# Designs tried in a protein design run: peptides against a protein of PDB entry 4QMF. Part 76

Target 1, 175 residues: chain A of PDB entry 4QMF
Amino acid sequence: ESSFMTLFPKYRESYLKTIWNDVTRALDKHNIACVLDLVEGSMTVKTTRKTYDPAIILKARDLIKLLARSVPFPQAVKILQDDMACDVIKIGNFVTNKERFVKRRQRLVGPNGNTLKALELLTKCYILVQGNTVSAMGPFKGLKEVRRVVEDCMKNIHPIYHIKELMIKRELAKR

## One batch from the design tools (peptide; made by RFdiffusion4, then SolubleMPNN)

Design b2_p18_4_s2 (from b2_p18_4, 8 letters changed)
Fold by OpenDDE base, seed 3:
Structure b2_p18_4_s2 (fold): chain B 175 residues (1-175), chain A 18 residues (1-18)
Amino acid sequence: as target 1 above (175 residues)
Amino acid sequence: DELDEELDKLSREILEEA
């Protein structure tokens, strides 16, 4: 049997309590057990004797990882689909200066979230910027593109260059 | 930043086309 555990911050507890029955139901379909530990502040997923797909436990691991990073359940649960992958990009270690970090992170998001939403469309991904991480869900190709844009942005490479490139690629793909 | 303004404009255009 395999099990995975992830910790979540205290501010996430209320929400996780609210949706945990839905998490349980979603994982039950795959015979994966799950536990929400409010004392420790952790989520655990584990295979059972009835688990028929050993690979699903890895997706369950990703599910709780995404939930811990503030991804809403209706979006996070999509990770259980075969065609869906995810990536959690740590962005907090690229810049030591807090003000510079905030500015670069905001540049990635853009006014009213327009930049991030545009990037989502271009890469066919879901993207959430929260704290020191960026969570992304989508096809592997799109995820690779997202990671490059995100990391480069934190390295002070302006996202506009990547956005323009992705626009060109999108137009070419329509042919 | 000038590039920030250009990026926002471009982003909005992308969103409007969708």
Scores: peptide ipSAE 0.740, ipTM 0.968, DockQ to the pose 0.955
Fold by OpenDDE base, seed 2:
Structure b2_p18_4_s2 (fold): chain B 175 residues (1-175), chain A 18 residues (1-18)
Amino acid sequence: as target 1 above (175 residues)
Amino acid sequence: DELDEELDKLSREILEEA
């Protein structure tokens, strides 16, 4: 058997309890078993003897990883689709100064989340900034672009340069 | 930051075009 476990923060418990039946149902379609441990604060997914596609366990792993990082279920469950990939980008270790970290993270999001929304459109990805991580879902090409923008932002390279570049690329692709 | 303001403006333009 193959199994994967992820821990989730306490503040996520109430939500996970609410949607866990939906998680179970989604994974049951693939004969993947899952367990929510409220004492430990963990989610586990595992293959069963009825699991047909052995690769689906990796997507199940990604599902619980995304859920642990505050991605809502209706979005996270899309990871089970063959054409969907995800990335969880750890941003908390790029800057030691907390104030600098907060400023750079906010710069990535922008006023009213406009920068992030624009980046989502340009990369055809879903992006969620939460705490010390950025979760992204979409095509691999887009995910690569997102990671570059996010990490560079934490390295004090302003997102505007990447946004302009992506805009140009999009316009060229329309021709 | 001047670039921050410019970025927000650009972002809004992108969103409006979509």
Scores: peptide ipSAE 0.742, ipTM 0.968, DockQ to the pose 0.967
Fold by OpenDDE base, seed 1:
Structure b2_p18_4_s2 (fold): chain B 175 residues (1-175), chain A 18 residues (1-18)
Amino acid sequence: as target 1 above (175 residues)
Amino acid sequence: DELDEELDKLSREILEEA
């Protein structure tokens, strides 16, 4: 039996309670058991005797990781698909100054979220910037690109350089 | 800064073309 647990912040509790039946149903299809512990503030997934694919537990692990970091269920549940990967990028340790941190994080999002949406399109990824983490879902190539852009941005390398590069790559791929 | 404004313009263009 394999089991994985993740903690979630208090502000996420109400939402997780409302969608947990859906989480259970999604995981039941794969005979993965799950537990929401409101006292500890944790989510747990575990294999059962009926679990057919032993690898699905790793995707279940990723599911609860994504949910803990504010990814909505309809998006997070897509991680159970074979062709979907994810990455959780910690961004809180790149800058000691809070104001600089906020500024660089906001730069990733841009006005009305335009920068983030553009990056999603270019990398074919879903991207959520929340708190001290950036959660991304998509193909491995796209995830690698997202991580580079995100980390470089936190290191004060402006995203515009990467966006332009990705645009060029996209145009070349159309030929 | 000026790069932020340029990035926003570029981002909007990308989204409009999609």
Scores: peptide ipSAE 0.742, ipTM 0.969, DockQ to the pose 0.967
Fold by OpenDDE base, seed 5:
Structure b2_p18_4_s2 (fold): chain B 175 residues (1-175), chain A 18 residues (1-18)
Amino acid sequence: as target 1 above (175 residues)
Amino acid sequence: DELDEELDKLSREILEEA
């Protein structure tokens, strides 16, 4: 039997407690067991004897990973769908200067989150920027595009170049 | 930043067309 564990930061504890029954219910449909350990600050998922799909445990692993990175449950639980993939992009190691890091992260989000929302639309992904990570959910093609934009932004390549490229691709797809 | 302003404008246009 397979088991996966993910640690979560202390500030996430209160939220996770409130939604854990929902997590349990969602995973129970697939006969996946789960445990929230408030002492250790961890979430665990594991297969059971009744698990009929051995691959679902990998999606359960992704679920708790997303939850640990502040993705809300109503969005994170969509990872259990067959057509949904995810990516957690670590952005904290691209820049050594804290101020520069903050500026580049903010550039990715944009005023009122407009840049991020536009990127979500163009890639057909959900994207959440939180702390030192960017969590994304969607089709593999879209996820690849998101990671490229995010990492390049942290490398001081302005997102506008990628947005324009994605716009062109979208227009071509409409024809 | 001029590019930041242009990006925001472009982003809003994308969102308005959706």
Scores: peptide ipSAE 0.739, ipTM 0.968, DockQ to the pose 0.974

Design b2_p18_4_s3 (from b2_p18_4, 7 letters changed)
Fold by OpenDDE base, seed 3:
Structure b2_p18_4_s3 (fold): chain B 175 residues (1-175), chain A 18 residues (1-18)
Amino acid sequence: as target 1 above (175 residues)
Amino acid sequence: DELDKELDELSKKILEEA
């Protein structure tokens, strides 16, 4: 049997408690067991003797990983779908200066989140920027594009170049 | 930053056309 555990920060505890019954129900459909440990601050998923598809445990692992990084349950649970993939991009180590980090992260989000929303549309992904990570969900092609834009932004390559490129690609795909 | 302003305008355009 396989199991995976993910720690979550204290500020997520109240929310996770609220939605944990929904998590349990979603995973029960696949005969995956789950445990919320409020003392340790951890989430655990594990296969059972009734688990039919052993690969679903990897999706369950991704589910709790996404939840730990502030992705809302209604979005995170979509990871259990066959056509849905995710990526958690660590952005905290690209820049040592905190102010520079904040500025580059904000550049990725943009005023009122417009840049991020535009990127979501262009890549057909969900994207959440939280703390030192960017969580993305969508098709593999879109996820690769998101990672490139995100990492390059943290490397001080302005997102506008990628956005323009993606716009061109989108127009070509409509033909 | 000039590029920041341009990016915001471009983003708004993308959102409006969606």
Scores: peptide ipSAE 0.743, ipTM 0.970, DockQ to the pose 0.961
Fold by OpenDDE base, seed 2:
Structure b2_p18_4_s3 (fold): chain B 175 residues (1-175), chain A 18 residues (1-18)
Amino acid sequence: as target 1 above (175 residues)
Amino acid sequence: DELDKELDELSKKILEEA
């Protein structure tokens, strides 16, 4: 029997309450049990005697991790698919100066989120920037690219260089 | 930042081509 727990911030409680039945139903298809603890502010997933695929618990772990980081359920639940991976990139520790952190994070997002949307297209990933984390979902190759762009951006390497590189790669792949 | 502006323009181009 395997179990995983993740904490979620208070501001996420209301949303999680509204979608928890959907979470339960999605995990029930795999015979994974789940618990929402509003007192502790935690989500727990665990295998049962009837869990057929032991590996699915890891995806369930990732599901609650994503939900805790503000990924909406309709997107987060896709993690249960075999071909879907995710990454939660901690960006809060790259820069100690708060103003510099905010500027670099904003640079990653861009005006109207255009930069982030472009990056999503180029990597075939879903990307959400929230607080001190960047959550991404997609193919492993794309996730690797996202992490590189995100971390480099926080290290003051401008995203434009990576975007140009990814554009070239995309064009080459169309041939 | 000049690069920021260029990045935004490039991003818009990518989005338009999609």
Scores: peptide ipSAE 0.745, ipTM 0.970, DockQ to the pose 0.965
Fold by OpenDDE base, seed 1:
Structure b2_p18_4_s3 (fold): chain B 175 residues (1-175), chain A 18 residues (1-18)
Amino acid sequence: as target 1 above (175 residues)
Amino acid sequence: DELDKELDELSKKILEEA
């Protein structure tokens, strides 16, 4: 038997309660059991004797990790698909100054989220910037690119350089 | 800053082409 647990912040409790039946239903299809503990503020997934694919537990682990980091269920549940990977990038430790942190995080998002949306298109990833983490879902190649852009941005390397590079790569791929 | 403005314009262009 394999099990994984993740903690979630208090502000996610109401939402998680609302969608937990859907989480249960999605995992039941794979015979993965799950528990929402509102007292501890945790989510747990575990294999059962009926679990056919032992590897699915790792995807279930990723599912609850994504949910804990504010990814909405309709998006997060896609992690159960074979061709979908994810990454949770911690961005809170790159800058000690709060104002610098906020500025660099906002730079990654851009006005009206335009920068982030553009990055999503270029990398074929879903990207959510929330709090001290960036959650991304997509192909491994795209995830690697996202992590580079995100971390460099927090290191005060402007995203424009990476965006231009990705645009060039996209243009070359069309030929 | 100046790069921020340029990035926003570039981002809009990318979104329009999609």
Scores: peptide ipSAE 0.745, ipTM 0.970, DockQ to the pose 0.974
Fold by OpenDDE base, seed 5:
Structure b2_p18_4_s3 (fold): chain B 175 residues (1-175), chain A 18 residues (1-18)
Amino acid sequence: as target 1 above (175 residues)
Amino acid sequence: DELDKELDELSKKILEEA
């Protein structure tokens, strides 16, 4: 039997309570058990004797990981699909200066979120910037690209260089 | 920042072509 647990911040508690029945229902389809512990502030997923695919527990682990990082349930639950992968990129420790951190994080998002939306299109990923993490969902190739752009941005490498590179790659792929 | 401006314009272009 396999079990995975993740902690979530207090500000997520209200939301998680509202969607937990939906989480339970989604995981029940795969005979994965789950527990929301409001005292500890944790989510747990477990295989059962009825779990047919033992690998699904890893996707369940990813589901609660995404939920803990503010990904909304309708998006996070897509991780249970076979063709969907995810990545949670920690960005909080690349710089020590708070103002510099905020500036670089904002640069990644861009005015009206345009930069992030463009990056989503180029990588075929969903991307959420929240707090000290960036959550991404999509194909492995796209996820690798997202992580590169995100981390480099936090290292003061301007996203424009990567965006241009991705655009070129897209054009080449049309041929 | 000139690069920021250019990035925003480029991003808009990408979004428009989608």
Scores: peptide ipSAE 0.743, ipTM 0.970, DockQ to the pose 0.977

Design b2_p18_4_s4 (from b2_p18_4, 7 letters changed)
Fold by OpenDDE base, seed 5:
Structure b2_p18_4_s4 (fold): chain B 175 residues (1-175), chain A 18 residues (1-18)
Amino acid sequence: as target 1 above (175 residues)
Amino acid sequence: DKLDEELNKLSEKILKES
């Protein structure tokens, strides 16, 4: 049997309580057990004797990881699908200056979230920027591009260069 | 800055064409 645990910040407690029955139901379909510990502030997933696919526990691990980082359940639960991968990118360690960090993080999002939405379309990924992490879900190739853009942005490499590159690649793919 | 403005315009274009 395999087990994974993820801590979540206090501000997620209320939401997680409201959707935990849905989490339980989704994981029950795969015979994965789960526990929400409000005292510790943790989520746990565990294989059971009835778990058929041993690899599904890794997707369950990813599910609680995504939920801990503010991804809504209707989106996060898609990670249980075979064709979906995810990445949680830590961005808080690239810049020590708070103002510089906020500026670069905001640059990634853009006015009205336009930059992030454009990046989502170009990479065919879901992307959520929250706190010190960026959560992404989608195809592996798209996730690699997202990580590159996100990390480079935090390193003060402007996203416009990557966006232009992705646009060119998209146009070439249409030919 | 200048690049931020260009990026926003480009992003809006991408969104409109999608």
Scores: peptide ipSAE 0.735, ipTM 0.969, DockQ to the pose 0.979
Fold by OpenDDE base, seed 3:
Structure b2_p18_4_s4 (fold): chain B 175 residues (1-175), chain A 18 residues (1-18)
Amino acid sequence: as target 1 above (175 residues)
Amino acid sequence: DKLDEELNKLSEKILKES
């Protein structure tokens, strides 16, 4: 039997409590057990004797990982679907200067989140920027593109270059 | 800066066309 645990920050506790029944129900369909530990501040998923697909535990692991990083349940639960992948990109260690970090992170998001929304459309991914991480969900190809744009942005490579490239690729794909 | 402004315009265009 396999088990995975992830810690979550205190500010997520209230939300996780409200949606945990939904998490349990979603995982029960796959005979994956789950535990929310409010004292430790952790989520655990584990296979049971009734778990049919042993690979689903890895998706359950990803589910709690996403939830811990502020991805809302209606979106995070999609990770249990086939062909849906995710990536949690750590962005907090690219820049030591806090102001520079904030500036580059904001550049990635853009005014009113326009840049991020555009990137979501171009890559067919869901993207959430929260704190020192960027959570993304979608096809592997799209996730690869997202990681490149995100990391390059934190390395002071302006996202506009990647956006233009993705736009060209999209236009070519329409043919 | 200039690139930020261009990026925003481009992003808005993408969103509008979606």
Scores: peptide ipSAE 0.737, ipTM 0.969, DockQ to the pose 0.972
Fold by OpenDDE base, seed 1:
Structure b2_p18_4_s4 (fold): chain B 175 residues (1-175), chain A 18 residues (1-18)
Amino acid sequence: as target 1 above (175 residues)
Amino acid sequence: DKLDEELNKLSEKILKES
């Protein structure tokens, strides 16, 4: 029997309570058990005797990881699909200065989220910037591109260079 | 800065074409 647990911040508690029945239902289809511990502030997923696909527990692990990082359930649950991968990029340790951190994080998002939305389209990924992490869901190729842009941005390499490169690649793919 | 402005314009273009 395999089991995985993740902690979640207090501000996610109310939301997680509201959607936990949906989480349970989604995982029940795969005979994966789950527990929401409001005292500890944790989510747990575990295989059961009825679990048929042993690999699904790893996707369940990723599901609760995404939920803990503010990804909404309708999006996070897509991780259970075979063709969907995810990445949680820690961005809080690249810059020691808080103001510099906020500035670079905001640069990644852009006005009205335009930069992030553009990056999503170019990489065919879902991307959420929240707190000290960036959560991404999509194909492995796209995820690799997202991580590069995100980390470079936090290293003070402007996203515009990567966006232009991705645009060129997109145009070439149309031919 | 100037690169931020350029990036925003480019992003808006990408979004419009989608």
Scores: peptide ipSAE 0.740, ipTM 0.970, DockQ to the pose 0.976
Fold by OpenDDE base, seed 2:
Structure b2_p18_4_s4 (fold): chain B 175 residues (1-175), chain A 18 residues (1-18)
Amino acid sequence: as target 1 above (175 residues)
Amino acid sequence: DKLDEELNKLSEKILKES
């Protein structure tokens, strides 16, 4: 029997309460049990004796991890699909200076979120920047690209270089 | 930052072409 638990910040509580029945229903299809603990502020997923696919518990783990980091349920639940992967990139420890952190994080997002949206298209990923983490969902190769761009940005390597590279790759792939 | 502006223009181009 396998179980995983993740904590969530207080500001997510109201949302998680509203969608928890949907979470339960989605996981029930795989005979994965789940618990929302509002006192502790945690989500738990666990296998049951009826769980057929032993690997699905890892996807359930990822689901609650994504939900804890503000990914909306309609997007997060896609992680249960076999062809979908995710990554939660911690960006808060690359820079000690608060102002520098904010500037680099904003550079990653761009005006009106344009940079992030462009990166999503180029990598075929969903990307959400929230607090000290960047959550991404998509194909593994795309996720690898996202992590590279995100971490490099926090290391003061401007995203434009990676965006240009990805654009070239996309154009070449169309041929 | 000129690179920031260039990046935004490039991003908008990508979004427009999609």
Scores: peptide ipSAE 0.741, ipTM 0.970, DockQ to the pose 0.973

Design b2_p18_5_s1 (from b2_p18_5, 6 letters changed)
Fold by OpenDDE base, seed 3:
Structure b2_p18_5_s1 (fold): chain B 175 residues (1-175), chain A 18 residues (1-18)
Amino acid sequence: as target 1 above (175 residues)
Amino acid sequence: EEELDKELDKLSEKILKE
């Protein structure tokens, strides 16, 4: 039997408590057991004797990983779908200067989140920027594009270049 | 950089309105 555990920050505890019954119900459909440990601050998923699909445990692992990084449950639970993948991009180590980091992170999000929303549409992904990580969910090809834009932005390559490129690609695909 | 930021915002709004 397989088991995976992830730690979550203290500020997520109250939210995780409120949605944990929903997590349990979603995983029960796949005969995956789960445990929320409030003392340790951890989430655990486990296969059971009734688990039929061995691959679902990996998706369950991804589910708790996403939840730990502030992705809301209604979105995170979609990871259990076969056609859905995810990526957690660490952005905190690209820049040592805090002010520069904040500036580049904000550039990725844009005013009113417009840049991020546009990127979501172009890549057909969900994207959440939180702290030192960017969480993304969607098709594999879209996720690759998201990671490139995110990392390049943190490397001081302006997102506008990638957005323009993605727009062109989208127009070409309509033919 | 600031000019690119403004241009990106306009472009993003265009995408969102499509």
Scores: peptide ipSAE 0.710, ipTM 0.963, DockQ to the pose 0.977
Fold by OpenDDE base, seed 2:
Structure b2_p18_5_s1 (fold): chain B 175 residues (1-175), chain A 18 residues (1-18)
Amino acid sequence: as target 1 above (175 residues)
Amino acid sequence: EEELDKELDKLSEKILKE
């Protein structure tokens, strides 16, 4: 059997309790077992004897990882689809100064979230900025682009340069 | 930087309106 466990922060407990039946149902379709441990503050997924596709456990792992990072269930559950990948980008270690960190993180999001939304469209990804992590879901190519923009932003490379590049690429792809 | 921020916001809005 294969098993994966992830810890989640305390503030996610109430939400996870609320949606755990839905998680169970979604994973049951693939014969993956799951456990929510409120004492430890962990989620576990495990293959069963009925699990047909051994690779699905990796997607289940990703599911609980995304849920731990505040991705809503209706979005996170899409990770179980074959064509969907994800990435959790740790952004907390790029800058030690909190004020600088907040500024750069906010720059990534932009006014009214416009920058982030634009990036989502350009990369065909879902992107969530929460705390010290950025969660992304989408095609591998898009995810690679997201990570580049996110990390560079935290390294004080303004997102505008990447956005312009992605715009050009998109226009070229339409031809 | 502030100027780039403004430009980025305008560009983002353009993308979102397409």
Scores: peptide ipSAE 0.714, ipTM 0.964, DockQ to the pose 0.977
Fold by OpenDDE base, seed 5:
Structure b2_p18_5_s1 (fold): chain B 175 residues (1-175), chain A 18 residues (1-18)
Amino acid sequence: as target 1 above (175 residues)
Amino acid sequence: EEELDKELDKLSEKILKE
């Protein structure tokens, strides 16, 4: 038997309670058990003796990780698909100055979220910036690109350079 | 930096309209 547990912040409790039946139903299809512990503030996923694919537990692990980082269930549950991967990028440790951190994080998002949306299109990923983490879902190649842009942005490398590069790559791929 | 921010926003809008 394999199990994984993740903690979630208090502000996420209300939402997780509302969608937990949906989580249970989604995991039941794979014979993965799950537990929401409101006292500890944790989510747990476990294989059962009926679990057919032992590898699915790793995707279940990723599911609860994404949910803990504010990814909505309808998006997070897509991680159970074979062709979907995810990455949770910690961005809070790149800058010590809080104001500088906020500025760089906002630069990544852009006015009206346009920069982030553009990055999503270019990488074919879903991207959510929340607190000290950036959650991304998509193909491995896209995820690698997202992490590069995100981390470089926190290192004060302007996203425009990467966006231009990705645009060129996209144009070349259309030929 | 502000100039690059403006350029990035314009570029982003272009990408979103394609």
Scores: peptide ipSAE 0.714, ipTM 0.964, DockQ to the pose 0.982
Fold by OpenDDE base, seed 1:
Structure b2_p18_5_s1 (fold): chain B 175 residues (1-175), chain A 18 residues (1-18)
Amino acid sequence: as target 1 above (175 residues)
Amino acid sequence: EEELDKELDKLSEKILKE
């Protein structure tokens, strides 16, 4: 039997309670058991004797990890699909100055979230910036591109250079 | 940097309209 647990912040409790029946239903299709512990503030997933695919538990682990970091359920549940991967990028340790951190994080998002939306289209990924983490879902190639742009942005490399590069690559792929 | 920010926003809007 394999089991994985993740903690979630208090502000996510009400939402997680609301969608937990949907989480249970989604995991039941794969015979994965799950537990929401409101006292500890944790989510747990575990295999059962009826679990036939041993790899699905790792996807279940990723599901609760994404949910803990504010990814909404309709998006997070897509991680259970075979062709979907995810990445959680820690961005809080690149700079010690809070003002600098906020500025670089905001640069990644852009006005009205336009920069982030553009990056999503170019990489064919879903991207959510929340707190000290960036959660991404999509194809492996796209995820690698997202991580590069995100980390470089936090290292004070402006996203515009990467966006231009990705645009060129997209145009070349259409030929 | 502020100029690059403005340019990036314009470029992003272009991408979103395609």
Scores: peptide ipSAE 0.714, ipTM 0.964, DockQ to the pose 0.978

